Peptides against a protein of PDB entry 1EBD. Designs and how they scored, part 63

Target 1, 138 residues: chain A of PDB entry 1EBD
Amino acid sequence: KASYEGKVAAEAIAGHPSAVDYVAIPAVVFSDPECASVGYFEQQAKDEGIDVIAAKFPFAANGRALALNDTDGFLKLVVRKEDGVIIGAQIIGPNASDMIAELGLAIEAGMTAEDIALTIHAHPTLGEIAMEAAEVAL

## One batch from the design tools (peptide; made by RFdiffusion4, then SolubleMPNN)

Design b2_p18_4_s3 (from b2_p18_4, 8 letters changed)
Fold by OpenDDE base, seed 3:
Structure b2_p18_4_s3 (fold): chain B 138 residues (1-138), chain A 18 residues (1-18)
Amino acid sequence: as target 1 above (138 residues)
Amino acid sequence: MELDLERAARFAELLAEA
């Protein structure tokens, strides 16, 4: 956030158009299990009157997580029902702090759950849980 | 990274779901 605001300020001083967007600012807690979030939480979206699908997939069903004996938690996608656009994501589990970046990119780009579901993820990886959760949303 | 009391509470709720 601070780095992005600094870039915007520099561009404004240089006479370039600038805009600040806080939609896809990630938050991470480096606990065990790790916690990560970007965009809307499910209840936050509902409180604002957005009709959403909460698509949840557990690490206990992820091949890489099983191989690592680290299966606590889940990935949750918050998907707007009207158009299938991903507006939020939360990860509780292994490598959440790094894995949240893919979903931050997806939200920033205005991608849908279908876009993620159709993206090939390597097998077996923790990251493929994003694709699995996206399929739940379809 | 930004984390306030509201976000902390939301993470606590998610941890309770796990």
Scores: peptide ipSAE 0.361, ipTM 0.813, DockQ to the pose 0.031
Fold by OpenDDE base, seed 5:
Structure b2_p18_4_s3 (fold): chain B 138 residues (1-138), chain A 18 residues (1-18)
Amino acid sequence: as target 1 above (138 residues)
Amino acid sequence: MELDLERAARFAELLAEA
């Protein structure tokens, strides 16, 4: 947050239009398992009156996670039902702190679950779980 | 990375369902 706000401020000082968008600012806890989030949590969205679907996929079903013997947790996508746009994501599991970046990008870009589902992910990788969760949302 | 009390609570809930 501080780094991003500083960058936004620098851009504003330089005369460039800029605004702080708190929606796509990630939060990470480097615990075991790691935790990461960006955008809306499911209940948070519901509390704001947004009709969402929460699509969850477990690391226990991810090939790379199995190979690494690190299968605790899941990825959850929070998808707005109206248009399929991803408005939030949470990851509990291996490499969550790095994997959240893809979803932060997706949210910032206004991508849909379909966009992620149709994005080819390398196999086998932990990152495939994003694609799998996106497919659940469809 | 940014973490507040609300997010911490939400993470705790997610961990419980993991």
Scores: peptide ipSAE 0.365, ipTM 0.818, DockQ to the pose 0.032
Fold by OpenDDE base, seed 2:
Structure b2_p18_4_s3 (fold): chain B 138 residues (1-138), chain A 18 residues (1-18)
Amino acid sequence: as target 1 above (138 residues)
Amino acid sequence: MELDLERAARFAELLAEA
């Protein structure tokens, strides 16, 4: 967040139009398991009157997580019901700090759960969990 | 990475779901 805001400030000083999208700013805690979030939390969206689908998929059902014997946690997608657009994502589990980047990109680009569900993910990878959660949201 | 109190509280809630 600080680095992103610093870039925006530098661009403003240089006379370039720029804006901060707080929804797309990730947050990470390097605990065990790792925690990561970008965009809306489920209850946050509900509090703002957004009708959402909260789609969860557990690492215990992910092939790579099983192979690594690291199956704690889940990925949650927060999807706007009206149009299927992903507006938030949270990850508790292995590699959350890196995996959140894909979902941050998806949110910034205005992608839908269908877009992620139809994107081929390598097998077996932890990243497949994003695809699986997206399928749940369909 | 900077984490504000509101986000920290929401993470705590998520951890309870795990």
Scores: peptide ipSAE 0.336, ipTM 0.806, DockQ to the pose 0.033
Fold by OpenDDE base, seed 4:
Formats: structure tokens, sequence, C-alpha cells
Structure b2_p18_4_s3 (fold): chain B 138 residues (1-138), chain A 18 residues (1-18)
């Protein structure tokens, strides 16, 4: 957000208006385990009256996480029940800070859980946990 | 880091869930 705001300001000064309006701003905490979030939290969505599915998949069931001996945490997808659109995601665990970008992209593009579930992820990778969580949401 | 207190609390809840 801060970097983006700086970019927008620089572009405005240069006479090039910024037309990009992002819906999903990620938040990352480089703790151990790492924490990352984009879009709605589950309870946040519920508080706003959005009927959601919270699809959760643990790193303990992820092949790469097992291989790395770093299995703490999970990925949670917040999926709108009405249309299956992903409206939020949280990751607690290894490489969360980088992995959140995929979900940010998905949210910005209005993708569904099915879209992610049908996207082939390399095996074994931490990233395939997104696919696994998406499958849970189906 | 761009994190408000509300989001921090939500992360804390998720950490407790892990």
Amino acid sequence: as target 1 above (138 residues)
Amino acid sequence: MELDLERAARFAELLAEA
C-alpha cells in the first residue's frame, strides 16, 4: 500500500494519472510463523452479512511443508457462498508472505474457488496448499 | 509494516486457531 501510494503520487506529479484501483490490499507480518492476509477475514465477512464458506487446509497435510519440516499453520479461503467467489484469504505458515500474492490476484480478478482448484500447482510445493484449500471449498 | 490494531487482533485469533 505504501509503495503503491508512493508510485501513484510520483505518477501524478509526472502528469500521468493512475487509473488502477485495487480492491485487495495485502497485509503481511514477517513473524514465525509468517502471517498474511488479503480481503475479508471470515468473521469480518459474517459481520457484514456475507454468507461465506471458510475453507481451511493445514500445512501439516502439505507435502512440501512436511519435507521442509515446517508444518505449522494453515491456509484459509473465505469464499462467498452465493457464487463461489474468493473474497478473502489468510495464511499462517511457511512462505505466507509470498504465497498471499496468488490469492490477492485471484480476488482482484474475481476468481472462484473452482478456478483455483482447477489450476495445476506444481507438486510438491507450498503453493499447492491454495489448490487444496480451494478444493475444500467446493 | 502496515497493520492496524483490528487486523492484528484477527491475526492473533488465527494464530490461536493454528
Scores: peptide ipSAE 0.352, ipTM 0.806, DockQ to the pose 0.031

Design b2_p18_4_s4 (from b2_p18_4, 8 letters changed)
Fold by OpenDDE base, seed 3:
Structure b2_p18_4_s4 (fold): chain B 138 residues (1-138), chain A 18 residues (1-18)
Amino acid sequence: as target 1 above (138 residues)
Amino acid sequence: MELDMERAARFAELLAEA
């Protein structure tokens, strides 16, 4: 956030157009399990009158998580029902702090759950849970 | 990273779901 604001300020000083967008700013708690979030929480979206699908997939069903004996938690996608666009994501579980970046990119780019579901993820990896959750949203 | 009381409460709710 601070780095992005600094870049915007520099561009403004240089006479270039600038805009600040805080939609895809990630938040991470390095606990055990790790917690990560980007964009809307489910109830936050509902409070603003957005009709959403909360697509949840557990690490207990992820092959890599099972192999690592680290299966606590889940990934949740918050998907706008009208157009399937991902507007938020939360991860409770292994490697959440790094895995949230893929979903931050997806939200920033305006991608849909279908886009993620159709993206090939390596097997077996923790990251493929994003694809699994996206399929739940379809 | 920014983490206020509202976001902390939302994370607590998610942890309760796990």
Scores: peptide ipSAE 0.332, ipTM 0.801, DockQ to the pose 0.031
Fold by OpenDDE base, seed 5:
Structure b2_p18_4_s4 (fold): chain B 138 residues (1-138), chain A 18 residues (1-18)
Amino acid sequence: as target 1 above (138 residues)
Amino acid sequence: MELDMERAARFAELLAEA
């Protein structure tokens, strides 16, 4: 947050239009398992009157996670039902701190669950879980 | 990264789901 805000401020000082978008700012906890989030939590969206679907996929079903013997947790996508746009994502599990970046990008770009589902992910990788969760949302 | 009280609580809830 601080780094991003500093960059935004620098751009503003340089005379460029800029605004802080707090929606796509990730939060990471380097615990075991790691935790990461970007955008809306499910209940947070509901509390704001957004009709959402929460799509979960467990690391226990991910090939790379199995190979690494690190299968605790899941990825959750928060998808706006109206248009299928991803408005939030949470990851509890291996490499969550790095994997959240893909979803932060998706949210910032206004991508849909379908966009992620149709994105080819390398196999076997932990990152495939994003694709799997996106498919659940469809 | 920085974590506020609300987010911490939400993460705790997610951990309970895991």
Scores: peptide ipSAE 0.352, ipTM 0.809, DockQ to the pose 0.031
Fold by OpenDDE base, seed 2:
Structure b2_p18_4_s4 (fold): chain B 138 residues (1-138), chain A 18 residues (1-18)
Amino acid sequence: as target 1 above (138 residues)
Amino acid sequence: MELDMERAARFAELLAEA
């Protein structure tokens, strides 16, 4: 967040139009398991009157997580029901700090759960969990 | 990276779901 805001400030000083999208700013806690979030939390969206689907998929059902014997946690997608656009994502589990980047990109680009569900993810990878959660949201 | 109190609280809620 600080780095992103620093870039925006530098661009403003240089006379370039720039804006901060706080929804797309990730947050990470390097605990065990790791925690990561970008965009809306489920209850946050509901409090703002957004009708959402909260799609969860557990690491215990992910092939790579099983192979690594590291199956704690889940990925949650927060999807706007009206149009299927992903507006938030949270990850509790292995590699959450890196995996959140894909979802941050998806949110910034205005992608839908369908976009992620139809994107081929390598097997077996932890990243497949994003695809699986997206399928749940369909 | 800094977390504000609101984000920290929401993470705590998520951990309860795990």
Scores: peptide ipSAE 0.324, ipTM 0.801, DockQ to the pose 0.032
Fold by OpenDDE base, seed 4:
Structure b2_p18_4_s4 (fold): chain B 138 residues (1-138), chain A 18 residues (1-18)
Amino acid sequence: as target 1 above (138 residues)
Amino acid sequence: MELDMERAARFAELLAEA
């Protein structure tokens, strides 16, 4: 956010208005385990009256996480029941800070859980947990 | 990066869920 705001300011000064309006701003905490979030939290969505599916998949069931001996945490997708659109995602676990970008992209593009579920992820990778969580949401 | 208290609390809840 701060970097983006700086970019926007620089572009404005240079006479080039920025047209990009992001819907989902990621938040990352480089703790152990790492924490990352983009879009709605589950309860946040519920509080706003959005009927959601919270699809959760643990790193303990992820092949790469097992291989790395780093299986704490999970990925959670917040999916709008009405149309299956991903409106939020949270990751607690290894490489959460980088993995959140995929979900940020998905949210910005208005993708559904099915879109992610049908996207082939390399095996074994931490990233395939997004696919697994998406499958849970189906 | 800046986190507000509300978001921090939500992360804490997720950590407890893990």
Scores: peptide ipSAE 0.330, ipTM 0.797, DockQ to the pose 0.031

Design b2_p18_5_s1 (from b2_p18_5, 10 letters changed)
Fold by OpenDDE base, seed 1:
Structure b2_p18_5_s1 (fold): chain B 138 residues (1-138), chain A 18 residues (1-18)
Amino acid sequence: as target 1 above (138 residues)
Amino acid sequence: VDEEKRKAALEQIKELAA
């Protein structure tokens, strides 16, 4: 399990994501490692009756994270199973507070895991982990 | 309502770190 240290500063505006309205407001906890979320959590989707795939990829397997010696945590995509649309994302790890923006955009645009998987991410970067998690969902 | 959802979201995020 991951643990975060130091001062925790939360920046969160609660939204009301839905399966048909992709308005997604991010929530961030500034800690070490950082924590961020946008859209549905896995359990929220399940409680609403949405069949989802939860796709996780660890920073310990990310080239940039390894190079930075900052490998705690993971990225998790919540993907609607019927059509592969991303409806939520959570990040625990380095630069989570900024990385969540890409996934917020993807959710707002109604993108699929395939869309993210096919998007070229610079190598090696922390953001590449989104592509890796998307591939897990395929 | 928004504040309660905010609090819940923060707790859920923290749980993911556990």
Scores: peptide ipSAE 0.043, ipTM 0.650, DockQ to the pose 0.041
Fold by OpenDDE base, seed 2:
Structure b2_p18_5_s1 (fold): chain B 138 residues (1-138), chain A 18 residues (1-18)
Amino acid sequence: as target 1 above (138 residues)
Amino acid sequence: VDEEKRKAALEQIKELAA
């Protein structure tokens, strides 16, 4: 699993199509800001002929990010239009390396944007940005 | 070297995620 994660992470960073073959494997870069991705990027989905909604929400609009004075970046959900299922997620911003786990779980479980939008997230937290992005996708 | 690699990876992810 660790070997696959390393390969997928490298291929995802390089934009290789094979990175999407393992939809539930996260890729993380511990930069400032942190970067994390799991599943499809928007363009990868489009290249495969999947009709998607790209729902983006900025940390600049997140209460906890504002309180921390750390508002760079965004969370992006890639949602399949046909059924609302989340097939990809990217986070660039504070705590991205940990926050990607919720979205990885959602993708692996075949959850929809509605599922995330209807899940109560504590306020104020960085994590509630996932809920906000999910609402954009509805 | 590690910092440059991380910066390169960061930019690539940003481009893909934009």
Scores: peptide ipSAE 0.070, ipTM 0.659, DockQ to the pose 0.029
Fold by OpenDDE base, seed 5:
Structure b2_p18_5_s1 (fold): chain B 138 residues (1-138), chain A 18 residues (1-18)
Amino acid sequence: as target 1 above (138 residues)
Amino acid sequence: VDEEKRKAALEQIKELAA
C-alpha cells in the first residue's frame, strides 16, 4: 500500500500545473504521507533562470509532529533570492493537505520568507514548521 | 504495510520535491 501511495503521489507531483500560469494553485495528494505543492519547484525555478534558495525543515524536528509520532517528511520553501519572495512550497508529511493553504496564501500575496518567519505560529503545532523553514531561508 | 516499501515510497516522493 505504501508503495502504491508513493507512486500515485510521485506521478501527481510530476504532473503539476505550470507555475507561469497558475503559481498559486495548490496540488494535493492524500497519500501516506500526504503531499502538497504550490508554486515553483526548486528545479523548475532554476530551469527558468530564477536564482532561488531552497529552505527545508523536517517534521522530525517539529514538536507537534513528535508528539503525534508522525514525523516523516519535510516542508520546503522555494524563495527567490533577489527579493526574498516565496515562489513555491512543497510539503510531505502530516496534514500537508491543509498546511499548504498558508503557503498558497503567502505566494498569492507576494509575501517573503521574512514575512512567514515573523508570523507567530501557535506552539506546539505542525504549522510551526512553515515558520521554521522560513527562518532557514533567512 | 512493509516498512521497506514505505521508506522507498517516501524517498521517491522526496526526490521529486528535493
Scores: peptide ipSAE 0.062, ipTM 0.629, DockQ to the pose 0.025
Fold by OpenDDE base, seed 4:
Structure b2_p18_5_s1 (fold): chain B 138 residues (1-138), chain A 18 residues (1-18)
Amino acid sequence: as target 1 above (138 residues)
Amino acid sequence: VDEEKRKAALEQIKELAA
């Protein structure tokens, strides 16, 4: 598989009110591999004085990614240490553009890493990586 | 300001992918 190097084209964020803070809005780049983010980046949280756990899990360890021979990248959860609440997520890898929605929902609902870890994800699926990353955060 | 935030977020993702 190719490296992360190459042309990166950012996609427009549409269909939302201008008053909505973009921290809550997913951002997607349809590159190879795809890139997606929602909520806080790890460094943003740290810069604001939030004590966080950055839980990272690679697609190279995901069963579906292996089956698809598309294993570049990772999922990262940014979890607030105080209460275990997920405040951000980033995905670099296969189907990142769609998978970010689950994590956006989790952040908006104020869910914890434990909530995601205890949510059954079908095996083998790419989405299973969210559960794996959540387990890392525990 | 919102557009600037959007652009900043996209640039951060690009940097993450680099």
Scores: peptide ipSAE 0.049, ipTM 0.653, DockQ to the pose 0.043

Design b2_p18_5_s2 (from b2_p18_5, 7 letters changed)
Fold by OpenDDE base, seed 4:
Structure b2_p18_5_s2 (fold): chain B 138 residues (1-138), chain A 18 residues (1-18)
Amino acid sequence: as target 1 above (138 residues)
Amino acid sequence: VDEAKKAAALAQIKELAA
């Protein structure tokens, strides 16, 4: 398992996301494993009355993660049920700090889980986990 | 102290993401 020189890098977030106003500001903790989040957490969405699907896919099932022997954690998509739009994402695992950018882009663009699922991700890559999680959400 | 803070932050995010 890869190890990192851990530091708490709590990046400032200017407010909370809303279902209407997508403000996809990522937050990252450079720990081992890395943690990254953008948009809604599942419980946050539920607390606001948004009906969501929480689609989780583990790094233990990701080919690249297995090859790297770095399989701790998962990627979670928070998908609004009414239209399939991704409104949040969390990644705990290898390269989370960089991988969160794809999902931040998706949220800002109002993309759906289907959009991500239909986006070809190279195999085997860590980023492929986003596609797998999106498929779970379908 | 630094390690404790890191652990706490990590735990909090993991909890929220669970």
Scores: peptide ipSAE 0.087, ipTM 0.662, DockQ to the pose 0.027
Fold by OpenDDE base, seed 1:
Structure b2_p18_5_s2 (fold): chain B 138 residues (1-138), chain A 18 residues (1-18)
Amino acid sequence: as target 1 above (138 residues)
Amino acid sequence: VDEAKKAAALAQIKELAA
């Protein structure tokens, strides 16, 4: 929902021959603001019949983003309602290309939104937006 | 097939940013 401009460079971990599970593979677009995703998009999950919660938190409400005067965008968590497990995440905003790693780790580990919500994040940091979005999912 | 999946994912990311 945030407009982006400038050079767009798409980066994704190259698929390895034969068995590739892109659910665990992050994808990044180096634009302004940056874009990153890992796991399911909300609509993908719905198309597969997974009942999900889409939890969004805007960078405009993130202390570090405000301090940096770089508040465009949001973080979205895609959380399976059945068990609260995070199955996808998208970030549009500052440092999205690096921040997606935390969420990739969470998905790989089968963590829940509660796990992230209860994880202490340094304040103020861009990364604490993940905690905020996780709280929305609860 | 793998490249198609990558392209689709990137397109969806751009959709979010639009």
Scores: peptide ipSAE 0.034, ipTM 0.630, DockQ to the pose 0.042; fails the geometry check
Fold by OpenDDE base, seed 5:
Structure b2_p18_5_s2 (fold): chain B 138 residues (1-138), chain A 18 residues (1-18)
Amino acid sequence: as target 1 above (138 residues)
Amino acid sequence: VDEAKKAAALAQIKELAA
């Protein structure tokens, strides 16, 4: 957040009009398991009257997580039903702090669950859980 | 690192993500 705000400020000072958009700013807690979030939580979206799909996939079903014997937690996508656009994501589990970046990118770019579902992720990796969750949202 | 703040943030995220 601070880095992003600094970038916006630098652009403004340089004479480039910019608006601060906090939708795609991630939040990370380096716990064990790690926690990360970006965009809307499911309940936040519902409170604003957005009809959403909450697509959840557990690390217990992820091949790499199983191989690492680190299967606690899940990845959740918050997907707007109207157009399939990803508006939020939460990860509790291994490498959540780094994995959230893909979803931050997706939200910033206005990508859909289908975009992520159709993105081939290496197997077996922790990252493919994003693809699996996206498939749940379809 | 403030472990109390970290624990509170963790609890909040887990609650909201559940």
Scores: peptide ipSAE 0.094, ipTM 0.675, DockQ to the pose 0.026
Fold by OpenDDE base, seed 3:
Structure b2_p18_5_s2 (fold): chain B 138 residues (1-138), chain A 18 residues (1-18)
Amino acid sequence: as target 1 above (138 residues)
Amino acid sequence: VDEAKKAAALAQIKELAA
């Protein structure tokens, strides 16, 4: 895991001359639906020559979102294809502002989509969507 | 101003995340 984290960090450093640029600085917009992002957007990764998988899962397919009658939006994982490491995530939907923290942690720790997919999430919860998106990336 | 910036940020994220 440390080597994969190092690769992500090295790529971030190599791509940006700024000494204080970090991969996992979250951005949140408290709109309706909420929006949150951390790490690379898909197009940003592509522009830097990173081959990625963009794994998207809709809240309309999430049990808790259905129960809450709040199913607008989706979660997207940006996964580096060569090693499965998560390098970015975006959430548009219910509780995005809080849910982004799990993915920020995953990116900082150099975790893979498999790591998230194998992590048991409580059922039914909005957070399950991270696991579902991770499974899409596999 | 803050609402306008918020709306712009929302639009940007939606576009980039699409």
Scores: peptide ipSAE 0.086, ipTM 0.668, DockQ to the pose 0.025

Design b2_p18_5_s3 (from b2_p18_5, 10 letters changed)
Fold by OpenDDE base, seed 1:
Structure b2_p18_5_s3 (fold): chain B 138 residues (1-138), chain A 18 residues (1-18)
Amino acid sequence: as target 1 above (138 residues)
Amino acid sequence: VDEEKKKKALEEIKKLAA
């Protein structure tokens, strides 16, 4: 069941991400389900004139989430269409506060959806959802 | 006040991520 009770944690930011010089600073809400974001939201990218693909994958389709009986939410990747580079990610669901770190790393490194899709994730794990969402973006 | 801030933050992220 969704709860608004949680802890808000976010790094103080001076400015906002840009198409060229975006910084992967995570923002987290420790609610149930947890919420986490890094980089661009889809609408932010569109507002800057970036043509993006928004790739979503639900925890309801994740093997580990099903096993844990904790399937609320989804992972969303914001991918630049021109070159497939991941420029943002949002997670609403189990362990979002920790899982966002993988995507923060990917964004900082300039990785593509293909890079994530080709990265082997242990099965079954919550982390697989990043790979699944990346495949949606291909 | 604290709970309201948390609620607001949660709903904003959900809205933007939808």
Scores: peptide ipSAE 0.126, ipTM 0.697, DockQ to the pose 0.029
Fold by OpenDDE base, seed 4:
Structure b2_p18_5_s3 (fold): chain B 138 residues (1-138), chain A 18 residues (1-18)
Amino acid sequence: as target 1 above (138 residues)
Amino acid sequence: VDEEKKKKALEEIKKLAA
Protein backbone atom coordinates (compact mmCIF):
# COMPACT_ATOMS: atom_id res chain seq x y z
CA LYS B 1 0.00 0.00 0.00
CA ALA B 2 1.04 3.54 -0.67
CA SER B 3 2.11 5.80 2.16
CA TYR B 4 2.41 9.40 1.10
CA GLU B 5 4.00 10.28 4.43
CA GLY B 6 6.55 7.46 4.36
CA LYS B 7 10.30 7.86 4.47
CA VAL B 8 11.73 9.38 1.32
CA ALA B 9 14.91 8.75 -0.59
CA ALA B 10 15.56 11.24 -3.34
CA GLU B 11 17.76 11.70 -6.35
CA ALA B 12 17.08 15.24 -7.43
CA ILE B 13 18.80 16.75 -10.43
CA ALA B 14 17.74 20.16 -11.65
CA GLY B 15 17.27 20.31 -15.38
CA HIS B 16 17.12 23.36 -17.55
CA PRO B 17 14.50 22.73 -20.20
CA SER B 18 13.90 25.35 -22.86
CA ALA B 19 11.26 25.87 -25.49
CA VAL B 20 13.77 25.11 -28.23
CA ASP B 21 16.35 22.75 -26.81
CA TYR B 22 15.51 20.86 -23.67
CA VAL B 23 17.86 18.72 -21.67
CA ALA B 24 15.77 15.94 -20.23
CA ILE B 25 17.38 15.32 -16.86
CA PRO B 26 15.09 13.23 -14.69
CA ALA B 27 14.45 13.81 -11.03
CA VAL B 28 13.30 10.92 -8.88
CA VAL B 29 12.05 10.61 -5.35
CA PHE B 30 11.97 7.02 -4.15
CA SER B 31 8.93 7.42 -1.98
CA ASP B 32 5.74 5.42 -1.74
CA PRO B 33 4.39 6.11 -4.25
CA GLU B 34 7.50 6.98 -6.22
CA CYS B 35 7.71 10.36 -7.89
CA ALA B 36 9.56 11.15 -11.08
CA SER B 37 9.73 14.11 -13.40
CA VAL B 38 11.52 15.08 -16.57
CA GLY B 39 11.31 18.22 -18.66
CA TYR B 40 8.66 20.86 -18.13
CA PHE B 41 6.00 20.93 -15.53
CA GLU B 42 2.71 22.24 -16.87
CA GLN B 43 2.82 25.46 -14.90
CA GLN B 44 6.46 25.99 -15.78
CA ALA B 45 5.60 25.79 -19.45
CA LYS B 46 2.68 28.16 -19.02
CA ASP B 47 4.87 30.62 -17.13
CA GLU B 48 7.19 30.67 -20.11
CA GLY B 49 4.31 31.32 -22.47
CA ILE B 50 4.17 27.85 -23.99
CA ASP B 51 0.67 26.72 -24.87
CA VAL B 52 0.42 23.15 -23.64
CA ILE B 53 -1.92 20.25 -23.29
CA ALA B 54 -1.68 18.49 -19.96
CA ALA B 55 -2.67 14.88 -20.48
CA LYS B 56 -3.23 12.95 -17.28
CA PHE B 57 -4.00 9.28 -16.87
CA PRO B 58 -4.52 7.58 -13.51
CA PHE B 59 -2.95 4.34 -12.40
CA ALA B 60 -6.40 3.44 -11.11
CA ALA B 61 -7.31 2.83 -14.74
CA ASN B 62 -4.19 0.82 -15.55
CA GLY B 63 -4.64 -2.94 -15.75
CA ARG B 64 -1.28 -3.87 -14.28
CA ALA B 65 -1.63 -1.39 -11.45
CA LEU B 66 -4.99 -2.91 -10.61
CA ALA B 67 -3.50 -6.40 -10.67
CA LEU B 68 -0.74 -5.24 -8.34
CA ASN B 69 -3.22 -3.50 -6.05
CA ASP B 70 -1.08 -0.39 -6.40
CA THR B 71 -3.21 2.22 -8.11
CA ASP B 72 -2.33 5.49 -6.41
CA GLY B 73 -1.15 8.27 -8.64
CA PHE B 74 -0.99 9.12 -12.29
CA LEU B 75 1.14 9.91 -15.28
CA LYS B 76 1.02 13.39 -16.74
CA LEU B 77 2.33 14.44 -20.13
CA VAL B 78 3.02 18.05 -20.94
CA VAL B 79 2.56 18.43 -24.68
CA ARG B 80 3.20 21.55 -26.72
CA LYS B 81 -0.01 22.36 -28.58
CA GLU B 82 1.71 23.85 -31.59
CA ASP B 83 3.27 20.63 -32.78
CA GLY B 84 2.29 17.91 -30.33
CA VAL B 85 5.84 17.50 -29.06
CA ILE B 86 6.24 16.13 -25.56
CA ILE B 87 8.15 18.65 -23.47
CA GLY B 88 7.61 17.25 -20.00
CA ALA B 89 6.32 14.34 -17.99
CA GLN B 90 5.58 13.55 -14.38
CA ILE B 91 4.80 10.20 -12.83
CA ILE B 92 3.53 9.58 -9.36
CA GLY B 93 2.94 5.90 -8.82
CA PRO B 94 4.38 2.42 -9.02
CA ASN B 95 7.71 2.07 -10.82
CA ALA B 96 7.81 5.78 -11.65
CA SER B 97 11.58 5.79 -11.18
CA ASP B 98 12.05 3.39 -14.09
CA MET B 99 9.17 4.43 -16.31
CA ILE B 100 10.41 8.00 -16.49
CA ALA B 101 13.23 6.83 -18.75
CA GLU B 102 10.90 6.15 -21.68
CA LEU B 103 9.57 9.66 -21.48
CA GLY B 104 13.01 11.15 -21.05
CA LEU B 105 14.00 9.41 -24.25
CA ALA B 106 10.90 10.69 -25.99
CA ILE B 107 11.59 14.26 -24.94
CA GLU B 108 15.24 14.11 -25.95
CA ALA B 109 14.26 12.72 -29.34
CA GLY B 110 11.62 15.39 -29.88
CA MET B 111 8.83 12.86 -30.13
CA THR B 112 5.16 13.71 -30.20
CA ALA B 113 2.31 12.36 -28.18
CA GLU B 114 1.24 10.57 -31.34
CA ASP B 115 4.58 8.77 -31.49
CA ILE B 116 4.01 7.36 -28.02
CA ALA B 117 0.36 6.61 -28.70
CA LEU B 118 1.34 4.62 -31.77
CA THR B 119 4.03 2.70 -29.90
CA ILE B 120 2.64 -0.63 -28.80
CA HIS B 121 3.10 -1.20 -25.10
CA ALA B 122 2.66 -4.68 -23.72
CA HIS B 123 -0.63 -5.40 -22.00
CA PRO B 124 -1.00 -5.38 -19.13
CA THR B 125 1.99 -3.34 -17.97
CA LEU B 126 2.56 -0.26 -15.89
CA GLY B 127 4.37 1.30 -18.83
CA GLU B 128 1.19 1.09 -20.83
CA ILE B 129 0.06 4.16 -18.93
CA ALA B 130 2.40 6.28 -21.06
CA MET B 131 0.52 5.20 -24.15
CA GLU B 132 -2.79 5.88 -22.45
CA ALA B 133 -1.76 9.38 -21.46
CA ALA B 134 -0.46 10.03 -24.96
CA GLU B 135 -3.82 9.04 -26.37
CA VAL B 136 -5.48 11.54 -24.06
CA ALA B 137 -3.25 14.24 -25.51
CA LEU B 138 -4.45 13.58 -29.07
CA VAL A 1 17.24 17.96 8.43
CA ASP A 2 17.93 16.10 5.22
CA GLU A 3 14.80 14.01 5.68
CA GLU A 4 12.72 17.14 6.00
CA LYS A 5 14.25 18.51 2.84
CA LYS A 6 13.45 15.31 1.00
CA LYS A 7 9.91 15.39 2.28
CA LYS A 8 9.58 18.95 1.08
CA ALA A 9 10.91 17.99 -2.32
CA LEU A 10 8.34 15.22 -2.54
CA GLU A 11 5.52 17.59 -1.75
CA GLU A 12 6.78 20.11 -4.26
CA ILE A 13 6.83 17.52 -7.02
CA LYS A 14 3.32 16.44 -6.14
CA LYS A 15 2.14 20.02 -6.16
CA LEU A 16 3.80 20.85 -9.44
CA ALA A 17 2.56 17.66 -11.07
CA ALA A 18 -1.06 18.11 -10.01
Scores: peptide ipSAE 0.129, ipTM 0.699, DockQ to the pose 0.030
Fold by OpenDDE base, seed 3:
Structure b2_p18_5_s3 (fold): chain B 138 residues (1-138), chain A 18 residues (1-18)
Amino acid sequence: as target 1 above (138 residues)
Amino acid sequence: VDEEKKKKALEEIKKLAA
């Protein structure tokens, strides 16, 4: 599993999926804070000529993170401007390793930032930050 | 060694996610 995760991480960072055939394979680093990524990085998308919005929301503004006294980091959505579709996401912060799954699902399903923004997330939760970041992208 | 690898990966992701 660790070997697979390493391979996935390398592919996520070094890979160059096409704009029309991106792969939503999650990569996780179990550090403190945790890091997770799926789909395009912002610069990766720009290098391929994709016009994107980078929507970033800090854990310092998340109610659950504040309650846990663990507010380092952020969630970032990479959204294609043409149609609002989420094509990438990065999380640095508490529970990033689990929270990336929602965004991986969203990317695989071709969801938009609006879809996530309109999805009810429990309050207060760490996962609520995905909704907040999606709202930034609108 | 594992911690060093994690540190490197973390920095790379942070750089790309900035």
Scores: peptide ipSAE 0.123, ipTM 0.705, DockQ to the pose 0.028
Fold by OpenDDE base, seed 2:
Structure b2_p18_5_s3 (fold): chain B 138 residues (1-138), chain A 18 residues (1-18)
Amino acid sequence: as target 1 above (138 residues)
Amino acid sequence: VDEEKKKKALEEIKKLAA
């Protein structure tokens, strides 16, 4: 967050106005299991009157997680019902600290659950859980 | 101390993400 804000400040000082998008700033805790979040939590969206789909997929159903014997947790997408745009994501589980980057990118770019669902993810990988969660949102 | 802080943060995120 500090680095992101620093980049925006540096650009502004250099005469290039830039906007800060706090929705796309990730938060990571390097615990066991790891946890990461970016954008809206489901309840935050509801509190602001946004009609959302909360799409959740467990690592217990992910092939790579099973192979690694590390199946605790889940990935959750918060998707705006009106247009299918991903506005938040939470990951609790293996490699959450790195996998949150894909979803941060998706939120920053204004992508939909369909965009992620139609993106081919390698099999078996932990990352394909994002695709599975996106399919739940469809 | 660091482990306790991580545990607390994890619990809070789990509550919000559940």
Scores: peptide ipSAE 0.138, ipTM 0.720, DockQ to the pose 0.025

